# Peptides against a protein of PDB entry 5ZKO: the designs that were tried, part 2

Target 1, 44 residues: chain A of PDB entry 5ZKO
Amino acid sequence: SASNPRKFSEKIALQKQRQAEETAAFEEVMMDIGSTRLQAQKLR

## One batch from the design tools (peptide; aimed at target 1 F8 K16 R18 Q19; failed a check: too like the target's own chain)

Design b2_p19_5 (made by RFdiffusion4)
Pose (drawn by RFdiffusion4):
Structure b2_p19_5 (pose): chain A 43 residues (1-43), chain B 44 residues (1-44), chain P 19 residues (1-19)
Amino acid sequence: ASNPRKFSEKIALQKQRQAEETAAFEEVMMDIGSTRLQAQKLR
Amino acid sequence: as target 1 above (44 residues)
Amino acid sequence: KFSEKIALLEQRQAEETAA
């Protein structure tokens, strides 16, 4: 499972992991401005 | 073909070089991250 | 890095299917 044998299974796993990270990465970058505004509120 | 060499030896050495660079900068931002968490006590 | 890994696995799968 974690280490498949078929190349098709390996490609599917790499694409799955890539989609998860890009979904999580595009969420952290999505609302950075909300955190950048907190500093102006603090200063 | 400069960033994309033909020989596999040149490709492996290139990945090793980049990995050393990426890890070196990563070990810097995560290193002094404690000094930033201490600055947070000043606010509260 | 995942895109490079996928391109390499697709190249190797194409070579295995051709063999």

Design b2_p19_5_s1 (made by RFdiffusion4, then SolubleMPNN; from b2_p19_5, 8 letters changed)
Amino acid sequence: KFSEKIAELKQQQEKAEAE

Design b2_p19_5_s4 (made by RFdiffusion4, then SolubleMPNN; from b2_p19_5 with E10K E16A T17E A19E)
Amino acid sequence: KFSEKIALLKQRQAEAEAE

## One batch from the design tools (peptide; aimed at target 1 T36)

Design b2_p20_4_s3 (made by RFdiffusion4, then SolubleMPNN; its pose is not in this set)
Fold by OpenDDE base, seed 3:
Structure b2_p20_4_s3 (fold): chain B 44 residues (1-44), chain C 44 residues (1-44), chain A 20 residues (1-20)
Amino acid sequence: as target 1 above (44 residues)
Amino acid sequence: as target 1 above (44 residues)
Amino acid sequence: MVEKIERLLELRRRRRAFQA
């Protein structure tokens, strides 16, 4: 059935989206840690 | 030259390793945030 | 060009694994 290529492309798109979301979340956490470190350093 | 498949497999393995390391680093950061939150909550 | 070929080969491998 020709529906498999469409489902495959959708799964690949979903996987790419998930990877992008994980990367963005990681970058956000790293920014928060950086900002917290900077704030802690300014208080000292 | 048949060397291309081996180099490709090595690059894929390296990419998978990098992704696993990024995931582990993310999980470690999330644990640290969780522990810090828990400690901050106990001090209140 | 090499990176594009590698990506195409990876997509083909994943497609074959999905159809299996």
Scores: peptide ipSAE 0.145, ipTM 0.490, DockQ to the pose 0.034
OpenDDE base, seeds 1, 2, 4, 5: peptide ipSAE 0.116, 0.114, 0.126, 0.118; ipTM 0.473, 0.479, 0.479, 0.480

Design b2_p20_6 (made by RFdiffusion4; failed a check: too like the target's own chain)
Pose (drawn by RFdiffusion4):
Formats: C-alpha cells, sequence, structure tokens
Structure b2_p20_6 (pose): chain A 43 residues (1-43), chain B 44 residues (1-44), chain P 20 residues (1-20)
C-alpha cells in the first residue's frame, strides 16, 4: 500500500499526496493577510 | 539543457546539490525559531 | 478509478479544513 508495485499505483499515490499538499498549502497561503493584519492591530 | 542535463550522473549530482541547499536554508529558518517564540512573551 | 479517488481526496481535504 505505502509502497506499491504497479507503476499505475505509484502514479496514483504521488498524485494523491500532491493534491493533499497543494490543498493544504493553498490554505495556509490563502489567509496570510489575516495574520498580517494582526500585526497592525498589535502595533 | 543546462538545468536539465543528459547524463544521469549529472542529474543525480544536481538533485544532491539542490537538496543540500534546500535543507541548508530550512535548517536556518527552523533553527532560531525559538528566539521568535520568546519575543511573543513581551506582548502578553 | 484514479480520477474518482483524486476527486474524493480533494473534496475530503476541503471538507476537513479548519476555519480561521
Amino acid sequence: ASNPRKFSEKIALQKQRQAEETAAFEEVMMDIGSTRLQAQKLR
Amino acid sequence: as target 1 above (44 residues)
Amino acid sequence: IALQKQRQAEETAAFEEVMM
């Protein structure tokens, strides 16, 4: 499972992990401005 | 073909070089991350 | 199958997001 044999299964796993990460990465970058505004509130 | 070499040896050495650089910068931002968490005590 | 699993993973990842 974690280390498949078929090349088709390996490609599917790499694409799955890439999609999870990009979904999580585009969330952290999505609301950075909300955090950047917190500093203006603090200063 | 400069960033994309033909020989596999040149490709492997290139990946090793980039991995050393990426890790070197990553080991810097995560290193003095404690000094930033101490600055947070000043606010509260 | 691979396309269905990819879409499911994308929908599950968007569903499990924490609202800031």

Design b2_p20_6_s1 (made by RFdiffusion4, then SolubleMPNN; from b2_p20_6, 7 letters changed; failed a check: too like the target's own chain)
Amino acid sequence: SAEQKQRQAEETAAAARVPP

Design b2_p20_6_s2 (made by RFdiffusion4, then SolubleMPNN; from b2_p20_6, 9 letters changed; failed a check: too like the target's own chain)
Amino acid sequence: SMEQKLRQAEETAAAARVPP

Design b2_p20_6_s3 (made by RFdiffusion4, then SolubleMPNN; from b2_p20_6, 8 letters changed; failed a check: too like the target's own chain)
Amino acid sequence: SAEQKQRQAEETAAAARKVP

Design b2_p20_6_s4 (made by RFdiffusion4, then SolubleMPNN; from b2_p20_6, 9 letters changed; failed a check: too like the target's own chain)
Amino acid sequence: SAEQKLRQAEETAAARRKRP

Design b2_p20_7 (made by RFdiffusion4; failed a check: too like the target's own chain)
Pose (drawn by RFdiffusion4):
Structure b2_p20_7 (pose): chain A 43 residues (1-43), chain B 44 residues (1-44), chain P 20 residues (1-20)
Amino acid sequence: ASNPRKFSEKIALQKQRQAEETAAFEEVMMDIGSTRLQAQKLR
Amino acid sequence: as target 1 above (44 residues)
Amino acid sequence: AFEEVMMDIGSTRLQAQKLR
């Protein structure tokens, strides 16, 4: 499972992990301005 | 073909070089992250 | 989203204590 044999299974696993990370990475970068506005509220 | 060499030895050495650079900058931003969490006490 | 990433970061830091 974590280390498949077939190359098709390996490609599917790399594409799955890549999609998860890009979904999580595009969420952290999505609302950085909300955090950048908090500093103007603090200052 | 400069960033994409032909020989596999040149490809491996290139990945090793980049990995050393990426890890060196990563071990710097995460290193003095404690000094930033201490600055946070000044606000509260 | 940032508050969600920083909220349950403690549960991940507790998993390192189980490994150690």

Design b2_p20_8_s3 (made by RFdiffusion4, then SolubleMPNN; its pose is not in this set)
Fold by OpenDDE base, seed 1:
Structure b2_p20_8_s3 (fold): chain B 44 residues (1-44), chain C 44 residues (1-44), chain A 20 residues (1-20)
Amino acid sequence: as target 1 above (44 residues)
Amino acid sequence: as target 1 above (44 residues)
Amino acid sequence: MLRKLIEMLKELRELLQQAA
């Protein structure tokens, strides 16, 4: 079935949105890890 | 060198204190990551 | 417990990286 350029564009947009959401979640996790590491270091 | 019971008691007290501090740190981070886990789950 | 927490966070990080 011909990849309708409009459908393709929509798929790409959704993919980019998902990727942005994943990136944001990743950044949050990294901040949490950083905080945890800092606390762990203080407890040593 | 004879494990001075007083020294041992002091070591145990310090260990317990450290453990309590670690527990507190754990609880704090667990509260913080609650949202992170939820977000990660939503991204699946 | 703190060690375990760090490991869980690492696992979560890895999961997110795999999804990206």
Scores: peptide ipSAE 0.114, ipTM 0.473, DockQ to the pose 0.096
OpenDDE base, seeds 2, 3, 4, 5: peptide ipSAE 0.108, 0.084, 0.100, 0.080; ipTM 0.458, 0.428, 0.453, 0.433

## One batch from the design tools (peptide; aimed at target 1 Q15 K16 Q19 E22)

Design b2_p21_1_s2 (made by RFdiffusion4, then SolubleMPNN; its pose is not in this set)
Fold by OpenDDE base, seed 3:
Structure b2_p21_1_s2 (fold): chain B 44 residues (1-44), chain C 44 residues (1-44), chain A 21 residues (1-21)
Amino acid sequence: as target 1 above (44 residues)
Amino acid sequence: as target 1 above (44 residues)
Amino acid sequence: MESQIAKLKQEIAALEAELAA
């Protein structure tokens, strides 16, 4: 499909959003792991 | 929230999916850029 | 990744320059 730089810039913006979401999801997982480890430690 | 390794694995799987989707989107845009360049070149 | 975004930006800029020529 014929695309122009403006359309591409929109896709870049979307890509940045995806990147942010991926980062957030990763951080969430890491936090959950940390919390779980802490809980396990407390129960020992 | 109390998470366990199984939940973590699910989140990791989801993260991998997101990564793949982001890569696919990137490649799509790159292809479109290339196509657009080719068209522009042909029209010169 | 950020490298992908950087590459896209580079390619878009190049395309814009090419279209302007």
Scores: peptide ipSAE 0.250, ipTM 0.707, DockQ to the pose 0.081
OpenDDE base, seeds 1, 2, 4, 5: peptide ipSAE 0.249, 0.247, 0.250, 0.247; ipTM 0.697, 0.688, 0.700, 0.697

Design b2_p21_2_s2 (made by RFdiffusion4, then SolubleMPNN; its pose is not in this set)
Fold by OpenDDE base, seed 3:
Structure b2_p21_2_s2 (fold): chain B 44 residues (1-44), chain C 44 residues (1-44), chain A 21 residues (1-21)
Amino acid sequence: as target 1 above (44 residues)
Amino acid sequence: as target 1 above (44 residues)
Amino acid sequence: AERQKRLSEELALAQQRLAEA
């Protein structure tokens, strides 16, 4: 099969984007936890 | 809102799984690239 | 890679805190 380096570049770029999106989703989860902790601290 | 630590645990666990799956997908892409490169090398 | 490493460490800390609660 004609492996095209341009096709590989596209695959890599797309996967990098997906990883960045998953990282952002993870950071959002962590922010929710942090926010909840901060809120609990303010109520003490 | 009643933030439930159990809910956070579930969110974290699910996100860890997604990150692992994305990592595996990335590794598969890289393996495809490597395999193609190796195949091209054998044909030279 | 460094960013992901930091996030993984933060995750581990969060999991520890949840386990201690």
Scores: peptide ipSAE 0.222, ipTM 0.683, DockQ to the pose 0.064
OpenDDE base, seeds 1, 2, 4, 5: peptide ipSAE 0.191, 0.206, 0.184, 0.218; ipTM 0.671, 0.658, 0.669, 0.665

Design b2_p21_6 (made by RFdiffusion4)
Pose (drawn by RFdiffusion4):
Structure b2_p21_6 (pose): chain A 43 residues (1-43), chain B 44 residues (1-44), chain P 21 residues (1-21)
Amino acid sequence: ASNPRKFSEKIALQKQRQAEETAAFEEVMMDIGSTRLQAQKLR
Amino acid sequence: as target 1 above (44 residues)
Amino acid sequence: AKAAAVAAKAAAKAAVAAAKA
């Protein structure tokens, strides 16, 4: 499972992991401005 | 073909070089991250 | 093209892991 044999299974796993990260990466980058505004509130 | 070499040896050495660079910068930002968490005590 | 780029990324990670081993 974690290490498939078929190339098709390997490609599917890489695409799955890539989609998960991009979804999580595009969430962290999505609301950075909300954190950048917190500093102006603090200063 | 500069960033994309033909020989596999050149390709492996290139990935090794980039990995060393990426890890070197990663080991810097995560290193002195404690000094930033201490600055946070000043606020509260 | 997107699937080939994801496969090339995984191959590059595997090449670094093999060189380290």

## One batch from the design tools (peptide; made by RFdiffusion4; aimed at target 1 I33 L43 R44, target 1 (a further copy) T36)

Design b2_p22_3
Pose (drawn by RFdiffusion4):
Structure b2_p22_3 (pose): chain A 43 residues (1-43), chain B 44 residues (1-44), chain P 22 residues (1-22)
Amino acid sequence: ASNPRKFSEKIALQKQRQAEETAAFEEVMMDIGSTRLQAQKLR
Amino acid sequence: as target 1 above (44 residues)
Amino acid sequence: SALAAEAEAAEAEVEKEVLETA
């Protein structure tokens, strides 16, 4: 499962992991401005 | 074909070079991250 | 992974910028 044999299974796993990370990465980058505004509130 | 070499040896050496660079910068930002968490005590 | 390491490094840079600005 973690290390498939078929090349089709390997490609599917790499695409799955890539989609998860891009979804999580585009969430962290999505609301950075909300954190950047916190500093102006603090200063 | 400069960033994309033909020989596999050149490709492997290129990936090894980039990995060393990416890890070197990563080991810097995560290193002195403690000094930033100490600055946070000044606020509270 | 590479994208996860980039996300963590970006979070650490943003926390440092917020604390230096404050």

Design b2_p22_7
Amino acid sequence: AAAAAAAAAAAAAAAAAAAAAA
Pose (drawn by RFdiffusion4):
Structure b2_p22_7 (pose): chain A 43 residues (1-43), chain B 44 residues (1-44), chain P 22 residues (backbone only)
Amino acid sequence: ASNPRKFSEKIALQKQRQAEETAAFEEVMMDIGSTRLQAQKLR
Amino acid sequence: as target 1 above (44 residues)
Amino acid sequence: not in this file (backbone only, 22 residues)
C-alpha cells in the first residue's frame, strides 16, 4: 500500500499526496492576510 | 539543457546540490524559531 | 511592534511547517 508495485499505483499515490498538500498549502496561503492584519491591530 | 542535463550522474549531483541548499535554508528558519516564541511573551 | 512582527512570522513559519509535514 505505502509502497506499491504497479507503476499505475505509484502514479496514483503521488498524485493523491500532491493534491492533499496543494489543498493544505493553498489554505495556509489563503488567509495569511488575516494574520498580517493582526500585527497592525497589535502595533 | 543547463538545468536539465543529459547524463544521469549530472542529474543526481544536481538534485543532491538543490537538496543541500533547500535543507540549509530550512535548518535556519526553523532553528531560531525559539527566539521568536520568546518575543511573544512581551505582548501578553 | 517588533514583538508583534516576530510572533506573526513564527505563526506563519509554524503553519507552513505543519502543512509540509501533512

## One batch from the design tools (peptide; aimed at target 1 T36, target 1 (a further copy) V29 Q39)

Design b2_p23_2_s4 (made by RFdiffusion4, then SolubleMPNN; its pose is not in this set)
Fold by OpenDDE base, seed 4:
Structure b2_p23_2_s4 (fold): chain B 44 residues (1-44), chain C 44 residues (1-44), chain A 23 residues (1-23)
Amino acid sequence: as target 1 above (44 residues)
Amino acid sequence: as target 1 above (44 residues)
Amino acid sequence: RSEQRRKLIEMLKELRELLQEAA
C-alpha cells in the first residue's frame, strides 16, 4: 500500500534519486553551454 | 561532441524528461503523505 | 526545485510528528 512504511521509504528514495539525476543532467547541460560559449568566443 | 547541436538538443530533451519524472514522483509522494497523514489522524 | 524539496521536507517532518504521537 502507499502508506506502507517500507514502500513509502522506497518511494522517497526513488524521488531523491530522480532529483539527483535531474540536477546532474542540468549541470552537464550548463557545462556544455559554457564550453560552447567559450568556443564561440574564440572564433570571434 | 558536447557542442554538437543534435547531441545538445538530445541532452536538453533528456534533462526535461528527468525533470518531468522528478515532478511526477514528487506529486505522487505528496499524495501518499496526505493519505498517510489522514490515516494517522484517524488513529488519534 | 528548491521549493519542492522544502515542501517535501516539511511534510515529512509533520508526518513524523503525527506518527510519534500516535505510537
Scores: peptide ipSAE 0.226, ipTM 0.630, DockQ to the pose 0.117
OpenDDE base, seeds 1, 2, 3, 5: peptide ipSAE 0.221, 0.224, 0.219, 0.224; ipTM 0.624, 0.628, 0.623, 0.623

Design b2_p23_4 (made by RFdiffusion4)
Pose (drawn by RFdiffusion4):
Structure b2_p23_4 (pose): chain A 43 residues (1-43), chain B 44 residues (1-44), chain P 23 residues (1-23)
Amino acid sequence: ASNPRKFSEKIALQKQRQAEETAAFEEVMMDIGSTRLQAQKLR
Amino acid sequence: as target 1 above (44 residues)
Amino acid sequence: EALAAEAEAAEAEAEKEVLEEAL
């Protein structure tokens, strides 16, 4: 499972992991401005 | 073909070079991250 | 893994910038 044999299974796993991380990465970058505004509130 | 070499040896050395650079910068931002968490005590 | 390391580094840089601006 974690290390498949078929190349088709390997490609599917790499695409799955990539989609997850891009989904999570585009969330962290999505609301950075909300955090950047917190500093202006603090200063 | 400069960033994309033909020989596999050149490709492997290129990936090893980039991995060393990426890790070197990563080991810097995560290193002095403690000094930033100490600055946070000043606010509270 | 590389994207997750980039996201962690971007979080840490953003926290550091927020604290430097506030102080």

Design b2_p23_6 (made by RFdiffusion4)
Amino acid sequence: KAAAKAAAAAAAAAAAKAAAKAA
Pose (drawn by RFdiffusion4):
Order: structure tokens, then sequence, then C-alpha cells
Structure b2_p23_6 (pose): chain A 43 residues (1-43), chain B 44 residues (1-44), chain P 23 residues (1-23)
């Protein structure tokens, strides 16, 4: 499962992991401004 | 073909070089991250 | 150096908010 044999299974796993990370990466980058505004509130 | 070499040896050495660079900068931002968490005590 | 520390603190705070939403 974690290390498939078929090349089709390997490609599907790499695409799955890539989609997860891009979904999570585009969330952290999504609301950075909200955190950047917190500093203006603090200063 | 400069960033994309033909020989596999040149490709492997290129990936090894980039991995060393990426890890070197990663080991710097995560290193002095403690000094930033200490600055946070000044606020509270 | 101060700009790099501020960018690293913003990235760490955004990652802490994403971890709290995942928990």
Amino acid sequence: ASNPRKFSEKIALQKQRQAEETAAFEEVMMDIGSTRLQAQKLR
Amino acid sequence: as target 1 above (44 residues)
Amino acid sequence: KAAAKXXXXXXXXXXXKAAAKAA
C-alpha cells in the first residue's frame, strides 16, 4: 500500500499526496494576511 | 538543457546539489525559531 | 534579519492556526 508495485498505483499515490499537500499549502497561504493584520493590531 | 542535463550522472549530482541547498536554508529558519518564541513572552 | 524573523513568525503562526483547525 505505502509502496505499491504497479506504476499506475504509484502515480495515483503521488497525485493523491500532491493534492493533499497543495490543498493544505493553499490554506496556509490563503489567510496569511489575517496574521499580517494582527501585527498592526499589536504595534 | 542546462538545468535539464542529458547524462543521468549530471542529473543525480544536480538533485543532490539542490537538496543540499534546500536543506541548508531549512536548517536555518527552523534553527533560531526558539529566539522568536522568546520574543513572544514580551507581548504577554 | 528582522524582516526574515517576522516572515518566519507569520508562517509559524499560520501553521499553528491550520494545526488547531485540523485538531

## One batch from the design tools (peptide; made by RFdiffusion4; aimed at target 1 Q15)

Design b2_p24_2
Pose (drawn by RFdiffusion4):
Structure b2_p24_2 (pose): chain A 43 residues (1-43), chain B 44 residues (1-44), chain P 24 residues (1-24)
Amino acid sequence: ASNPRKFSEKIALQKQRQAEETAAFEEVMMDIGSTRLQAQKLR
Amino acid sequence: as target 1 above (44 residues)
Amino acid sequence: SEEELLELLEELEELEEELEELEE
């Protein structure tokens, strides 16, 4: 499972992990401005 | 073909070089992250 | 993923060396 045998299974796993990370990465980058505005509120 | 060499040895050395660079910068931003969490006490 | 990429490149280099020996 974590280490498949077939190349097709390996590609599917890499694409799955990549999609998860990009979904999570594009969420952290999505609302950075909301955090950047907090500093202007604090200063 | 500069960033994409032909020989596998050149490719492996290139990945090893980049990995050393990426890790070196990563071990810097995460290192002095404690000094930033201490600055947070000043606010509260 | 990068460690898997290095492992695959090492495996391809080893296979290339074995092919060169068989050709000789």

Design b2_p24_3
Pose (drawn by RFdiffusion4):
Structure b2_p24_3 (pose): chain A 43 residues (1-43), chain B 44 residues (1-44), chain P 24 residues (1-24)
Amino acid sequence: ASNPRKFSEKIALQKQRQAEETAAFEEVMMDIGSTRLQAQKLR
Amino acid sequence: as target 1 above (44 residues)
Amino acid sequence: EIEEREEEIEELEEELEEEEEEEE
């Protein structure tokens, strides 16, 4: 499972992990401005 | 073909070089991250 | 990590194409 044999299974796993990380990465970058505004509120 | 070499040896050395660079900068931002968490005590 | 997986996916697609050509 974690280390497939077929190349098709390997590609599917790499694409799955890539989609998960891009979904999580585009969430952290999505609301950075909300955190950047917190500093103006603090200063 | 500069960033994309032909020989596999040149490709492997290139990946090794980039990995050393990426890890070196990563080991810097995560290193002095404690000094930033101490600055947070000043606010509260 | 995303860029590394993109490179790995390209290499695995080339290897799958070569495997399919060998089976034909």

Design b2_p24_5
Pose (drawn by RFdiffusion4):
Structure b2_p24_5 (pose): chain A 43 residues (1-43), chain B 44 residues (1-44), chain P 24 residues (1-24)
Amino acid sequence: ASNPRKFSEKIALQKQRQAEETAAFEEVMMDIGSTRLQAQKLR
Amino acid sequence: as target 1 above (44 residues)
Amino acid sequence: EEEEEEEEEEEEYEELMEEQLEEK
């Protein structure tokens, strides 16, 4: 499972992991401005 | 073909170089991250 | 037929891995 044999299974796993990380990465970058506004509120 | 070499030896050395750079910068931002968490005490 | 499908899968895998290396 974690280390498949077929190349098709390996490609599917890489694409799955990539989609998860891009979904999570595009969330962290999505609302950075909300955090950047907190500093203006603090200063 | 500069960033994309033909020989596999050149490709491996290139990945090793980039991995050393990426890790070196990563080991810097995460290193003094404690000094930033101490600055947070000043606010509260 | 199965061997040709496996070779196509291997080529697809190599291309994907080369693309991921070029992105790095």

Design b2_p24_6
Amino acid sequence: AAEAAAAAAEAAAAAAEAAAAAAE
Pose (drawn by RFdiffusion4):
Structure b2_p24_6 (pose): chain A 43 residues (1-43), chain B 44 residues (1-44), chain P 24 residues (1-24)
Amino acid sequence: ASNPRKFSEKIALQKQRQAEETAAFEEVMMDIGSTRLQAQKLR
Amino acid sequence: as target 1 above (44 residues)
Amino acid sequence: AAEXXXXXXEXXXXXXEXXXXXXE
């Protein structure tokens, strides 16, 4: 499972992990401004 | 073909070089991250 | 495809290292 044999299974796993990460990466970058506004509130 | 070499040896050495650079900068931002968490005590 | 072949080669190299360490 974690290390498949078929190349098709390997490509599917890489595309799955990539989609998860990009979904999580585009969430951290999505609301950075909300954190950048917190500093103006603090200063 | 500069960033994309033909020989596999040149490709492997290129990936090794980039990995050393990416890790070197990563070991810097995560290193002095404690000094930033101490600055947070000043606020509270 | 080329990325999947490179990741399979890396997994094989890591398994060879783990086998050499078990033989020691």

Design b2_p24_7
Pose (drawn by RFdiffusion4):
Structure b2_p24_7 (pose): chain A 43 residues (1-43), chain B 44 residues (1-44), chain P 24 residues (1-24)
Amino acid sequence: ASNPRKFSEKIALQKQRQAEETAAFEEVMMDIGSTRLQAQKLR
Amino acid sequence: as target 1 above (44 residues)
Amino acid sequence: EEIEELEELLEEEEEEEEEEEEEE
């Protein structure tokens, strides 16, 4: 499972992990401005 | 073909070089991250 | 890059399977 044999299974796993990370990466970058506004509220 | 070499040896050395650079910068931002968490006490 | 290399290897594997089916 974690280390497949077929190349097709390996490609599917890499694409799955990539999609998860990009979904999580594009969430952290999505609302950075909300955090950047917190500093203006604090200063 | 500069960033994309032909020889596999040149490709491996290139990946090794980039991995050393990426890790060196990563070990810097995460290193003094404690000094930033101490600055947070000043606010509260 | 890793995915492209795996796709190239998968294409080569499919070509080899087709050749084996033609020989059978």

Design b2_p24_8
Pose (drawn by RFdiffusion4):
Structure b2_p24_8 (pose): chain A 43 residues (1-43), chain B 44 residues (1-44), chain P 24 residues (1-24)
Amino acid sequence: ASNPRKFSEKIALQKQRQAEETAAFEEVMMDIGSTRLQAQKLR
Amino acid sequence: as target 1 above (44 residues)
Amino acid sequence: EEEEEEEEEEELEEEYEELLEEKE
């Protein structure tokens, strides 16, 4: 499972992990401005 | 073909070089992250 | 038929190597 044998299974796993990370990465970058506005509220 | 060499030895050395650079900068931002969490006490 | 399956496997291996290089 974590280490498949077939190349098709390996490609599917790499594409799955990549999609998860890009979904999570594009969430952290999505609302950075909301955090950048908190500093203007604090200053 | 500069960033994309032909020989596999040149490709491996290139990945090793980049991994050393990426890790060196990562070990710097995460290193003094404690000094930033101490600055947070000043606010509260 | 067997040569076509081998070519498909080689294409899948090259795609997997490219994905590993993109990941790195």

## One batch from the design tools (peptide; aimed at target 1 R18 V29)

Design b2_p25_1 (made by RFdiffusion4)
Pose (drawn by RFdiffusion4):
Structure b2_p25_1 (pose): chain A 43 residues (1-43), chain B 44 residues (1-44), chain P 25 residues (1-25)
Amino acid sequence: ASNPRKFSEKIALQKQRQAEETAAFEEVMMDIGSTRLQAQKLR
Amino acid sequence: as target 1 above (44 residues)
Amino acid sequence: ETLEELLELLEELKEHLEEREEELE
C-alpha cells in the first residue's frame, strides 16, 4: 500500500499526496492576510 | 539543457545540490524559531 | 517577520517542485 508495485498505483499515490498537500498549502496561503492584519491591530 | 542535463550523473548531482540548499535554508528558519516565540511573551 | 520568511520559503519550494516536474516531463 505505502509502497506499491504497479507503476499505475505509484502514479495514483503521488497524485493523491500532491493534491492533499496543494489543498492544505492553498489554505495556509489563503488567509495569510488575516494574520497580517492582526499585527496592525497589535501595533 | 543547463538546468536539465543529459547524463544521469549530472542529474543526480544537481538534485543533491538543490536538496543541500533547500535543507540549509530550512534549518535556518526553523532554528531560531524559539527566539520568536519568546518575543510573544512581551505582548501578553 | 518569521511567518513571512516561512511563507517565502514555502513559495520557493513550490516553484522548485514545479520546475523539477517540468524537467521530468

Design b2_p25_2 (made by RFdiffusion4)
Pose (drawn by RFdiffusion4):
Structure b2_p25_2 (pose): chain A 43 residues (1-43), chain B 44 residues (1-44), chain P 25 residues (1-25)
Amino acid sequence: ASNPRKFSEKIALQKQRQAEETAAFEEVMMDIGSTRLQAQKLR
Amino acid sequence: as target 1 above (44 residues)
Amino acid sequence: ELLEHEEELLELLEELHEHEEELLE
């Protein structure tokens, strides 16, 4: 499972992990400005 | 073909070089991250 | 300083993400 044999299974796993990460990466980058505004509120 | 070499040896060395650079910068931002968490105490 | 460190970490994560896409291609 974690280390498949078939190349098709390997490609599917790499695309799955990539999609998860990009979904999580585009969430952290999505609301950075909300955190950037917190500093203006603090200063 | 400069960033994309033909020989596999050149490709492996290139990936090793980049991995050393990426890890070196990563080991710097995560290193002094404690000094930033201490600055947070000044606010509260 | 906190925001500068956060931006530097995000730039590094972008570079690593783009490099991972190139390796997968």

Design b2_p25_3_s3 (made by RFdiffusion4, then SolubleMPNN; its pose is not in this set)
Fold by OpenDDE base, seed 4:
Structure b2_p25_3_s3 (fold): chain B 44 residues (1-44), chain C 44 residues (1-44), chain A 25 residues (1-25)
Amino acid sequence: as target 1 above (44 residues)
Amino acid sequence: as target 1 above (44 residues)
Amino acid sequence: VDEIEAHLDRLIELLKRLYERKQEQ
């Protein structure tokens, strides 16, 4: 059955928001990894 | 205004593609961290 | 070195959790 186009738009918007939040969290973790990697390299 | 159902299908497809690309990026980072961890272990 | 390894383990765990959340979307 044809689900309401509005429901699809809302689902897409919510998914985009969640994806942006997860991307921001990933970038934060990547910065921490970068610093930790630098520390490990200094021990060589 | 009723946007074409085809537009919604395309948006969903693009979103799935972006999710797959982000998944691949996560896997790459996990491999890099795994390598860094192994390097740190060798310094013990 | 031990502190660096522990930190790396924590970061790996965080990344795994983020990965799992992305797969649930």
Scores: peptide ipSAE 0.261, ipTM 0.663, DockQ to the pose 0.464
OpenDDE base, seeds 1, 2, 3, 5: peptide ipSAE 0.244, 0.253, 0.253, 0.253; ipTM 0.651, 0.657, 0.658, 0.656

